# Ledger of designs, part 11: peptides against a protein of PDB entry 4IGA

Target 1, 116 residues: chain A of PDB entry 4IGA
Amino acid sequence: KRVLIVDDAAFMRMMLKDIITKAGYEVAGEATNGREAVEKYKELKPDIVTMDITMPEMNGIDAIKEIMKIDPNAKIIVCSAMGQQAMVIEAIKAGAKDFIVKPFQPSRVVEALNKV

## One batch from the design tools (peptide; made by RFdiffusion4, then SolubleMPNN)

Design b1_p10_1_s2 (from b1_p10_1, 5 letters changed)
Fold by OpenDDE base, seed 5:
Structure b1_p10_1_s2 (fold): chain B 116 residues (1-116), chain A 10 residues (1-10)
Amino acid sequence: as target 1 above (116 residues)
Amino acid sequence: ELTSEELAAL
């Protein structure tokens, strides 16, 4: 399966790329903000998306909503430091399938990829 | 994917 990695932090994208590839998944591409995420989703049609929340231009919640309009069956895993209950609920309501709180263990990401 | 139980616990 192909994964689109969305995070404004280059280090985080690199970390996720390492975890994703070692787990046997393919990286379809990367996006650095929500607007880019939506465009990349249209272009690449990935199987799974890892989505940060706090990003410039467009935040992750809005990006989830826009992607769900494009593909109601989109598989989106949120990966964010904003693990407050309210934010988790907001992400799930927007259409996210899982929510991983930063900092995370690589196994947590792999588990989410396998179960989404 | 979150289970029904996990969702209910949020």
Scores: peptide ipSAE 0.027, ipTM 0.596, DockQ to the pose 0.033
Fold by OpenDDE base, seed 4:
Formats: structure tokens, C-alpha cells, sequence
Structure b1_p10_1_s2 (fold): chain B 116 residues (1-116), chain A 10 residues (1-10)
């Protein structure tokens, strides 16, 4: 399966890319903000999206909502430091399938990839 | 998908 990685932090994208690749998944591409994420989703048609929340231009919640308009069956895993209950609920309501709180262990990401 | 139980554990 192909994964679109969305995060404004280059280090985080690199980390996720390593985890995703070592787990046997393919990286479809990367996005650095919510607007780019929506554009890349349309272009690449990935099987899974890892989505940061706190990003410039467009945040992850809004990006989830826009992607769900494009593809109601989108498989989106949130990966964010914003692990407050209210944010988790908001992400799930928007359509996210899982929520991973930063900092995380690689096994947590792999578990999410395998289950969505 | 996150189950209600998994969501509550977050």
C-alpha cells in the first residue's frame, strides 16, 4: 500500500518515511501543509494518509475534511502532538481512522498502518 | 477504524 505523509516538519516526514518503508509500505509522496495534502491526495490517490494537525496554510482537521469530500473511504491516520481529548474527538469526527500522539514509538505507527 | 474502547484509551 502507498502512503502520503503530511507534516510541516521535515524531520518528522523523514522519520515517518523510514518507519513506513521499513514496514513494507511505499511512500506515495509528501505534503508540508493541509492545502498541499489535498492537492497531493488528488494527484497521487494514496491508500493511506498520515496527517499532522498543526500546520500553516491549512491545518490537519480541515485537510481531513477536504480529503473526505474527495474520497469518503480515505484512510487517514492522525499523527500529532495535539493529543488532547477534544482534538482526538474532533479528528475522529472529521473522518480520521486513528490518532497517534507525538512522541510515538515506531511500532505504534506500524500498528495503525496495518489496522486502518 | 478506532473502536469506542480504543478511543477511550487515548
Amino acid sequence: as target 1 above (116 residues)
Amino acid sequence: ELTSEELAAL
Scores: peptide ipSAE 0.024, ipTM 0.595, DockQ to the pose 0.040
Fold by OpenDDE base, seed 2:
Structure b1_p10_1_s2 (fold): chain B 116 residues (1-116), chain A 10 residues (1-10)
Amino acid sequence: as target 1 above (116 residues)
Amino acid sequence: ELTSEELAAL
């Protein structure tokens, strides 16, 4: 399966890329904000998306909503430091399948990838 | 994918 990685932090994208590839998944591409995420989803049609929340241009919640308009069956895993219950609820309402709080263990990401 | 139980536990 192919994964689109969305995060404004280059280090985080690098970390996720390492985890994803070591787990046997393919990285479809990367996006650095919500607008790019929507554009890349249309372009790459990935099987799974890892989505940050706090990003410039467009935040992750809005990006999830836009992607769900494009593909109601999109498989989106949120990865964010904003682990408050309210944010988790908002992400799930928007269409996310899972929510991983930063900092995370690689096994948590792999588990999410395998279960979405 | 999160189950209802997992969501409630967050």
Scores: peptide ipSAE 0.029, ipTM 0.602, DockQ to the pose 0.037
Fold by OpenDDE base, seed 3:
Structure b1_p10_1_s2 (fold): chain B 116 residues (1-116), chain A 10 residues (1-10)
Amino acid sequence: as target 1 above (116 residues)
Amino acid sequence: ELTSEELAAL
């Protein structure tokens, strides 16, 4: 399966890329904000998306909503430091399948990838 | 590239 990684932090994208590839998944591409995420989703048609929330230009919640308009069956895993209950609920309502709170262990990401 | 040990420590 192919994964689109969305995060404004280069370090985080690198970390996720390492986890994803070591778990046997392929990285379809990367995006640094929500607008790029939507564009890349259209272009790459990934199987799974890892989505940050706090990003410039367009935040992760809005990106989820836009991607869901494009593909109601999109598999989106949120990865964010903003693990407050309200944010989790908002992400799920927007269409996310899972929510991973930063900082996280690799096994948590792998678990999410395997279950969506 | 980060090692599994480094990743787990974050």
Scores: peptide ipSAE 0.017, ipTM 0.520, DockQ to the pose 0.152

Design b1_p10_1_s3 (from b1_p10_1, 4 letters changed)
Fold by OpenDDE base, seed 2:
Structure b1_p10_1_s3 (fold): chain B 116 residues (1-116), chain A 10 residues (1-10)
Amino acid sequence: as target 1 above (116 residues)
Amino acid sequence: ELTSDEIAAL
């Protein structure tokens, strides 16, 4: 399966790319903000998306909503430092399948990828 | 390269 990685932090994208690749998944591409995420989703048609929340231009919640308009069956895993219950609820309401709180263990990401 | 423990602690 192919994964689109969305995070404004280059180091986080690098980290996720390493985890995803070592787990046997293919990285479809990367996006650095919510607007780019929506554009890349249309372009790449990934099987799975890892989505940050706090990003410039467009945040992750809005990006999830826009992607869900494009593909109601999108498989989106949130990966964010904002692990508050309210944020988790908002992400799930927007259409996310899982929510990973930063900092995370690689096994948590792999588990999420395997379950969506 | 980062270990699992290092990644978790970032």
Scores: peptide ipSAE 0.019, ipTM 0.560, DockQ to the pose 0.188; fails the geometry check
Fold by OpenDDE base, seed 1:
Structure b1_p10_1_s3 (fold): chain B 116 residues (1-116), chain A 10 residues (1-10)
Amino acid sequence: as target 1 above (116 residues)
Amino acid sequence: ELTSDEIAAL
């Protein structure tokens, strides 16, 4: 399966890319904000999206909502330091399938990839 | 290449 990685932090994108590829998944592409995420989703039609929340231009919640309009079957895994209950609820309400809190163990990401 | 511990710690 092909994964679109969305995070404004280059280091985080690198980390996720490493985890994703070592787990046997393909990286479809990367996005650095919510607007790029929406456009890349349209372009690449990935099987899975890893989505940061706190990003410039467009945040991850809004990006989830827009992607769900494009593809109601989108498989979005949130990966964020914003692990508060309210944020988790908001992400799931928007359409996310899972929520990974930063900092995370690689196995947690692999588990999420395998389950969505 | 990042180690698992480095990834976990961010």
Scores: peptide ipSAE 0.020, ipTM 0.570, DockQ to the pose 0.183
Fold by OpenDDE base, seed 3:
Structure b1_p10_1_s3 (fold): chain B 116 residues (1-116), chain A 10 residues (1-10)
Amino acid sequence: as target 1 above (116 residues)
Amino acid sequence: ELTSDEIAAL
């Protein structure tokens, strides 16, 4: 399966790429904000998306909503430091399949990838 | 590449 990684932090994208590839998944591409995420989703048609929330231009919640308009069957895993209950609920309501709180263990990401 | 310890510390 191919994964689109969305995060404004280069370090985080690098970490996720390492986890994803070591788990046997392929990285379809990367995006640094919500607008790029939507564009890359259209272009790459990934199987899975990892989505940050706090990003410039367009935040992760809005990106989820836009991607779900394009593909109601999109498989989106949120990865965010904003693990408050309200944010988790908002992400799930927007269409996310899972929510991973930063900092995270690699096994948590792998578990999410395998379940969606 | 990042080690498992570095990943966990993010």
Scores: peptide ipSAE 0.020, ipTM 0.558, DockQ to the pose 0.168; fails the geometry check
Fold by OpenDDE base, seed 5:
Structure b1_p10_1_s3 (fold): chain B 116 residues (1-116), chain A 10 residues (1-10)
Amino acid sequence: as target 1 above (116 residues)
Amino acid sequence: ELTSDEIAAL
């Protein structure tokens, strides 16, 4: 399966790329904000998206909503430091399949990838 | 050199 990694932090994208690759998944591409995420989703049609929330240009919640308009069957895993209940509910309401709170263990990401 | 686990825990 191919994964689109969305995070404004290069460090986090690097970390996720390592985890995803070691778990046997392919990295379809990367995006640094929600607008790029939507564009890359259209272009790459990945199987799975990892989505940050706090990003410039367009936040992750809005990106989820736009991707779900494109593909109602999109598999989006949120990875964010904003793990408060309200944000989790908002992400799930928008269409996310899972919510991983930063900081996280690699195994948590792998579990999410395997289950969506 | 940090492992993925160590990096993720930062």
Scores: peptide ipSAE 0.019, ipTM 0.564, DockQ to the pose 0.180

Design b1_p10_1_s4 (from b1_p10_1, 4 letters changed)
Fold by OpenDDE base, seed 3:
Structure b1_p10_1_s4 (fold): chain B 116 residues (1-116), chain A 10 residues (1-10)
Amino acid sequence: as target 1 above (116 residues)
Amino acid sequence: ELTSAEIAAL
């Protein structure tokens, strides 16, 4: 399956790319903010999206909502340092399938990828 | 290649 990685931090994108590829998944592309995420989703039609929340231009929650308008069957996994219960609920309400709190172990990401 | 410490980082 192909994964779109969305995070404003280059280091985090690199980290996720390593985890995703080592797990046998393909990286479809990268986005650095929510607006780019929506655009890349339309372009690449990835199977899975890893989504940061705190990003410039458009945050991850809004990006999830926009992607769900495009594809109601989108598989989005949130990866964020903002692991408060309220944020988790908000992400799930927006359409996310899972929520991974930073910092995370690679196995947690792999489990989420395999589950969605 | 990323180290284990880097992979778990924020």
Scores: peptide ipSAE 0.029, ipTM 0.656, DockQ to the pose 0.164
Fold by OpenDDE base, seed 5:
Structure b1_p10_1_s4 (fold): chain B 116 residues (1-116), chain A 10 residues (1-10)
Amino acid sequence: as target 1 above (116 residues)
Amino acid sequence: ELTSAEIAAL
């Protein structure tokens, strides 16, 4: 399966890319903000998206909502430092299938990828 | 902040 990685932090994208590829998934592409995420989703039609929340231009919640308008069957895993209950609920309501709080263990990401 | 277990329980 092909994964679109969305995070404004280059280090985090690199970390996720390493985890995803070592787990046997393909990285479809990367996005650095929510607007780019929506554009890349249309272009690449990935099987799975890892989504940060706090990003410039467009945040992750809005990106989830826009992607879900395009593809109601989108498989989005949030990966964010913002682990507040309200944020988790908001992400799930927007359509996210899972929510991973930073910092995380690689196994947690792999489990999420395998279960969406 | 919520743990993974707490998130799974939502």
Scores: peptide ipSAE 0.134, ipTM 0.777, DockQ to the pose 0.046
Fold by OpenDDE base, seed 4:
Structure b1_p10_1_s4 (fold): chain B 116 residues (1-116), chain A 10 residues (1-10)
Amino acid sequence: as target 1 above (116 residues)
Amino acid sequence: ELTSAEIAAL
């Protein structure tokens, strides 16, 4: 399966790329904000998206909503430091399949990838 | 390989 990685932090994208590839998944591409995420989703049609929330241009919640308009079957895993209950509920309500709170263990990401 | 610092990154 192919994964689109969305995070404004280059370090986080690099770390997720390492985890994803070591778990046997392919990285379809990367996006640095929600607007790029929507564009890349249209272009790449990935199987899974890892989505940060706090990003410039367009936040992750809005990106989830836009991607769900494109593909109601999109498999989006949120990965964010914003792990407050209200944010988790909002992300799930927007269409996310899972929510991983930063900091995280690699196994948590792999579990999410395997379950969506 | 991931370092402990990378594993627990914010």
Scores: peptide ipSAE 0.030, ipTM 0.656, DockQ to the pose 0.182
Fold by OpenDDE base, seed 1:
Structure b1_p10_1_s4 (fold): chain B 116 residues (1-116), chain A 10 residues (1-10)
Amino acid sequence: as target 1 above (116 residues)
Amino acid sequence: ELTSAEIAAL
């Protein structure tokens, strides 16, 4: 399966890329904000998306909503430091399949990838 | 240099 990695932090994208690759998945591409995420989703048609929330230009919640308009079957895993109850509810309401709170262990990401 | 835990927290 191919994964689109969305995070404004280069180091986080690098970390996720390493985890995803070592778990046997392919990295379809990367996006640094929600607007790029939507564009890349249309272009790459990935099987899974890892989605940050706090990003410039367009946040992760809005990106989830836009991606769900494009593909109602999108598999989006949120990876965010914003693990408050309200944010988790908002992400799931928007269409996310899972929510991983930062900081996270690699096994937690792998578990989510395998589950969706 | 950041640890994996520190990077994951950002």
Scores: peptide ipSAE 0.033, ipTM 0.675, DockQ to the pose 0.177

Design b1_p10_2_s1 (from b1_p10_2, 6 letters changed)
Fold by OpenDDE base, seed 3:
Structure b1_p10_2_s1 (fold): chain B 116 residues (1-116), chain A 10 residues (1-10)
Amino acid sequence: as target 1 above (116 residues)
Amino acid sequence: SELDKVVRRA
């Protein structure tokens, strides 16, 4: 399966890419903000998306909503430091399938990838 | 650690 990685931090994208590829998944592409995420989703039609929340231009919640308009069956895993209950609920309501709080263990990401 | 700070980005 192919994964689109969305995060404004280059280091985080690199970390996720390493985890994703070592787990046997392919990286479809990367996006650095919510607007790019929506554009890349349309372009690449990935199987899974890892989505940051706090990003410039467009945040992750809005990106989730826009992607869900494009593909109601999109498989989106949130990966964010904003793990408060209200944010988790908001992300799930928007359409996310899982929510991973930063900092995380690689196994947590792999589990999410395998289950969505 | 500094690495932890980098990881903890929303």
Scores: peptide ipSAE 0.034, ipTM 0.627, DockQ to the pose 0.049
Fold by OpenDDE base, seed 2:
Structure b1_p10_2_s1 (fold): chain B 116 residues (1-116), chain A 10 residues (1-10)
Amino acid sequence: as target 1 above (116 residues)
Amino acid sequence: SELDKVVRRA
């Protein structure tokens, strides 16, 4: 399966790329903000998206909503430091399938990838 | 740790 990685932090994208590839998934591409995420989703039609929340241009919640308009069956895993209950609920309401709180263990990401 | 600070960015 192909994964689109969305995060404004280069280090985080690098970390996720390493985890994703080592787990046997392919990286479809990367996006650094929510607007890019939506554009890349349209272009690449990835199987899975890892989505940050706090990003410039467009935040992750809005990006999830826009992607769900494109593909109601999108598989989006949120990866964010904002693990507050309200944010988790908001992400799930928007359409996310899982929510991973930063900092995370690689196994948590792999588990999410395998389950969505 | 410093790494944690980087990882914790939302």
Scores: peptide ipSAE 0.036, ipTM 0.632, DockQ to the pose 0.050
Fold by OpenDDE base, seed 5:
Structure b1_p10_2_s1 (fold): chain B 116 residues (1-116), chain A 10 residues (1-10)
Amino acid sequence: as target 1 above (116 residues)
Amino acid sequence: SELDKVVRRA
């Protein structure tokens, strides 16, 4: 399966890329903000998306909503430091399949990838 | 750790 990695932090994208590839998945591409995420989703049609929340241009919640309009069957895993209950609820309401709070263990990401 | 600081960015 192919994964689109969305995070404004280069280090986080690199970290996720390492986890994703070692778990046997392919990186479809990367996006650095929500607007890019929506555009890349249209272009790449990835199987899974890892989505940060706090990003410039467009935040992760709005990106989830826009992607779900494009593909109601999108498999989006949120990966964010914003682990407050209200934020988790908003992400799930928007269409996210899972919510991983930063900092995280690699196994948590792999589990999410395997289950969505 | 310094790594944690980077990881915790949302």
Scores: peptide ipSAE 0.032, ipTM 0.636, DockQ to the pose 0.050
Fold by OpenDDE base, seed 1:
Structure b1_p10_2_s1 (fold): chain B 116 residues (1-116), chain A 10 residues (1-10)
Amino acid sequence: as target 1 above (116 residues)
Amino acid sequence: SELDKVVRRA
């Protein structure tokens, strides 16, 4: 399966890329904000998306909503430090399949990848 | 740690 990595932090994208590839998945591409994520989703049609929330231009919640309009079967895993219940509920309502709170262990990401 | 601070960015 191919994964689109969305995060405004270069370090986080690098970390996720390492985890994803070591777990046997392919990195389809990267995006640094929500607008870019939507564009890359249309272009690459990845199997899975890892989605940050707090990003410039367009946040992750809005990006999820837009991607779900494009593909109601999109498999989106949120990765965010904003682990408050209200934010988790909002992400799930938007269409996310899982919510990983930062900081995370690599095994948690692998579990999410395997479940979607 | 500094690493934790970077990781904890939402």
Scores: peptide ipSAE 0.032, ipTM 0.625, DockQ to the pose 0.049

Design b1_p10_2_s2 (from b1_p10_2, 5 letters changed)
Fold by OpenDDE base, seed 3:
Structure b1_p10_2_s2 (fold): chain B 116 residues (1-116), chain A 10 residues (1-10)
Amino acid sequence: as target 1 above (116 residues)
Amino acid sequence: SPLDEVVRRA
């Protein structure tokens, strides 16, 4: 399966890329903000999206909503430091399938990838 | 569920 990685932090994108590839998934592409995420989703039609929340231009919640308009069957896993209950509820309400709080163990990401 | 996991962690 092909994964679109969305995070404004280059280090985090590299970390996720390493985890994703070592787990046997393909990286479809990367995005650095919510607007790019929506554009890349349209372009690449990935199987899975890892989505940061706090990003410039467009945040992850809004990106989730826009992607869900494009593809109601989108498989989006949130990866964010914003692990408050209210934020998790908001992300799930927007359409996310899972929510991973930073910092995380690689195994948590792999489990999420395998389950969505 | 993701919410349950966050609640347990918190």
Scores: peptide ipSAE 0.037, ipTM 0.672, DockQ to the pose 0.251
Fold by OpenDDE base, seed 2:
Structure b1_p10_2_s2 (fold): chain B 116 residues (1-116), chain A 10 residues (1-10)
Amino acid sequence: as target 1 above (116 residues)
Amino acid sequence: SPLDEVVRRA
């Protein structure tokens, strides 16, 4: 399966890329903000998206909503430091399948990838 | 569930 990685932090994208590839998944591409994420989703049609929340241009919640308009069957895993219950509810309501709170263990990401 | 994990960490 092909994964689109969305995070404004280069280090986080690098970390996720390492985890994703070592788990046997292919990285379809990367995005650094929500607007770019929507554009890349249209272009790449990935199987899975890892989505940060706090990003410039467009936040992750809005990006999820826009991607769901493009593909109601999109498989989006949120990966964010904003692990408050309210934020998790908002992400799930927007269409996310899972929510991983930063900092995370690599195994948690792999489990999410395998289950969505 | 994601909510369960948040609760577990709280």
Scores: peptide ipSAE 0.036, ipTM 0.668, DockQ to the pose 0.238
Fold by OpenDDE base, seed 1:
Structure b1_p10_2_s2 (fold): chain B 116 residues (1-116), chain A 10 residues (1-10)
Amino acid sequence: as target 1 above (116 residues)
Amino acid sequence: SPLDEVVRRA
């Protein structure tokens, strides 16, 4: 399966890329904000998206909503430091399949990838 | 569930 990595932090994108590839998945591409995420989803049609929440231009919640309009079957895993209960609820309501709180263990990401 | 996991950490 091919994964689109969305995060404004270069370090986080690198970390996720390492985890994703070691787990046997392919990185379809990267996005640094919500607008890019929506654009890249249209272009690449990835199987899975890892989505940050706090990003410039467009936040992750809005990006999830837009991607779900494009593809109601999108498989989006949130990866965010914003682990408040209210934020988790909002992400799930928007269409996310899972929510991983930063900082995370690599195994947690692998579990999420395998589940969706 | 994701929500349960967050709640457990609190």
Scores: peptide ipSAE 0.036, ipTM 0.662, DockQ to the pose 0.233
Fold by OpenDDE base, seed 5:
Structure b1_p10_2_s2 (fold): chain B 116 residues (1-116), chain A 10 residues (1-10)
Amino acid sequence: as target 1 above (116 residues)
Amino acid sequence: SPLDEVVRRA
């Protein structure tokens, strides 16, 4: 399966890329903000998206909503430091399948990838 | 669940 990685932090994208590839998934592409995420989703039609929340241009919640308009069956895993209850609820309501709070263990990401 | 995990960390 192919994964689109969305995070404004280069280091985080690097970390996720390592985890994703070692787990046997392919990285479809990367996005650095919510606007890019929406564009890349339309372009690449990835199987899975990892989505940060706090990003410039467009935040992750709005990106989730826009992607869900494009593909109501999108498989989006949020990966964010914003792990407060209200944010998790908002992300799930927007359409996210899972929410991983930073910092995370690689195994948690792999489990999420395997289950969505 | 994601919410359960957040509660765990709260």
Scores: peptide ipSAE 0.036, ipTM 0.669, DockQ to the pose 0.227

Design b1_p10_2_s3 (from b1_p10_2, 6 letters changed)
Fold by OpenDDE base, seed 2:
Structure b1_p10_2_s3 (fold): chain B 116 residues (1-116), chain A 10 residues (1-10)
Amino acid sequence: as target 1 above (116 residues)
Amino acid sequence: SPLDEVVRTA
């Protein structure tokens, strides 16, 4: 399966890419904000999306909503910092299938990828 | 469900 990685932090994208690749998944591409995420989803049609919440241009919640308009069956895993419970809830309500709390262990990411 | 888990693990 192909994964689109969305996060404004280059280090986080790199970390996720390593985990995803080592787990046997293919990285479809990367996005650095919500607007890019929507554009890349249209372009790449990935099987799974890892979605950061707090990003410039467009946040992850709005990106989820837009992606769900494009593909109601989109498989989005939210990646959010500790202390952002309300935002995670909103992301799930918007259509996210699962969530991962930062900082995370690689096994947690793999678990989420395998379950969606 | 994920919603339950968010609340449960808070």
Scores: peptide ipSAE 0.167, ipTM 0.766, DockQ to the pose 0.251
Fold by OpenDDE base, seed 3:
Formats: sequence, C-alpha cells, structure tokens
Structure b1_p10_2_s3 (fold): chain B 116 residues (1-116), chain A 10 residues (1-10)
Amino acid sequence: as target 1 above (116 residues)
Amino acid sequence: SPLDEVVRTA
C-alpha cells in the first residue's frame, strides 16, 4: 500500500517515512500543509494518509474534510501532538480512521497502518 | 478506538 505523509515538520516526515518503509509500505509522496495534502491526494490517490493537525495554510482537520469530499472512502490516520479528547472527536467526526498522539512509538504507527 | 487510546495514554 502507498502512503501520503502530511506534516509541516521535515523531521517528522523523515521519521514517518522511515517507519512506513521499514513496515513494508511505500511512500507515495509528502505534503507540508493541508492545501498541499489535498492537492497531493488528488494527484497520487494514495491508499493511506498520515495527517498532522497543526499546519500553516490549511490545518489537518480541514484537509481531512476536503479529502473526504474527494474520496469518502479515504483512509486517514491522524498523527498529532494535539491529543485532547475534543480534538480526537473532531478528527473522527471529520472522517479520520485513527488518531496517534505525539510523541509516539513506531509500533503504534505500524498498528494503525495495518488496521485501516 | 482512537479515543480509548488517548484516554489510556493520558
């Protein structure tokens, strides 16, 4: 399966790329903000998306909503430091399949990838 | 569930 990695932090994208590839998945591409994420989703049509929340231009919640308009069956895993219950509920309501709180262990990401 | 995960790790 191909994964689109969305995060404004280069270090985080690098970390996720390492985890994703070591787990046997392919990285379809990367996006640094919500607007770019939506554009890349249309272009790449990835199987899975890892989505950060706090980003410039367009936040992750809005990106999820836009992607869901494009593909109601999109498989989006949120990865964010914003792990408050209210934020988790908002992400799920928007269409996310899972929510991983930062900082996280690689096994948690792999678990999410395998389950969506 | 995602919410359960948050509660567990809180």
Scores: peptide ipSAE 0.031, ipTM 0.643, DockQ to the pose 0.269; fails the geometry check
Fold by OpenDDE base, seed 5:
Structure b1_p10_2_s3 (fold): chain B 116 residues (1-116), chain A 10 residues (1-10)
Amino acid sequence: as target 1 above (116 residues)
Amino acid sequence: SPLDEVVRTA
């Protein structure tokens, strides 16, 4: 399966890429903000998306909503430092399948990838 | 559950 990695932090994208590839998944591409995420989703049609929330241009919640308009069956896993209840509820309501709070253990990401 | 996770920063 192919994964689109969305995060404004280069280090985080590198970390996720390492986890994803070692778990046997393919990285379809990367995006650094919500606008890029929507564009890349349209272009690449990935099987799974890892989505940051706090990003410039367009935040992750809005990106989830836009992607769900494109593909109601999109499989989006949120990965964010903002794990407060209100944000988690908002992400799930927007269409996310899971929410991983930073900092995380690699196994948590792998489990999410395997279950969505 | 995602709702049971504690807010953390990296």
Scores: peptide ipSAE 0.029, ipTM 0.625, DockQ to the pose 0.225
Fold by OpenDDE base, seed 1:
Structure b1_p10_2_s3 (fold): chain B 116 residues (1-116), chain A 10 residues (1-10)
Amino acid sequence: as target 1 above (116 residues)
Amino acid sequence: SPLDEVVRTA
């Protein structure tokens, strides 16, 4: 399966890329904000998306909503430091399948990838 | 569930 990695932090994208590839998944591409995420989703049609929340231009919640309009079957895993209950609820309501709180263990990401 | 994990982490 192909994964689109969305995060404004280059370090985090690199970390996720390493985890994703080592787990046997392919990286479809990367996005640095919500607007890019929506554009890349349209272009690449990835199987899975890892989505940060706090990003410039467009935040992750809005990006999830826009992607869900494009593909109601999108498989989006949120990966964010904003692990407050309200944020998790909002992400799930928007359409996310899972929510991983930063900092995370690689196994948690792999588990999420395997389950969506 | 995601909520369960948040509760655990908090």
Scores: peptide ipSAE 0.030, ipTM 0.636, DockQ to the pose 0.246

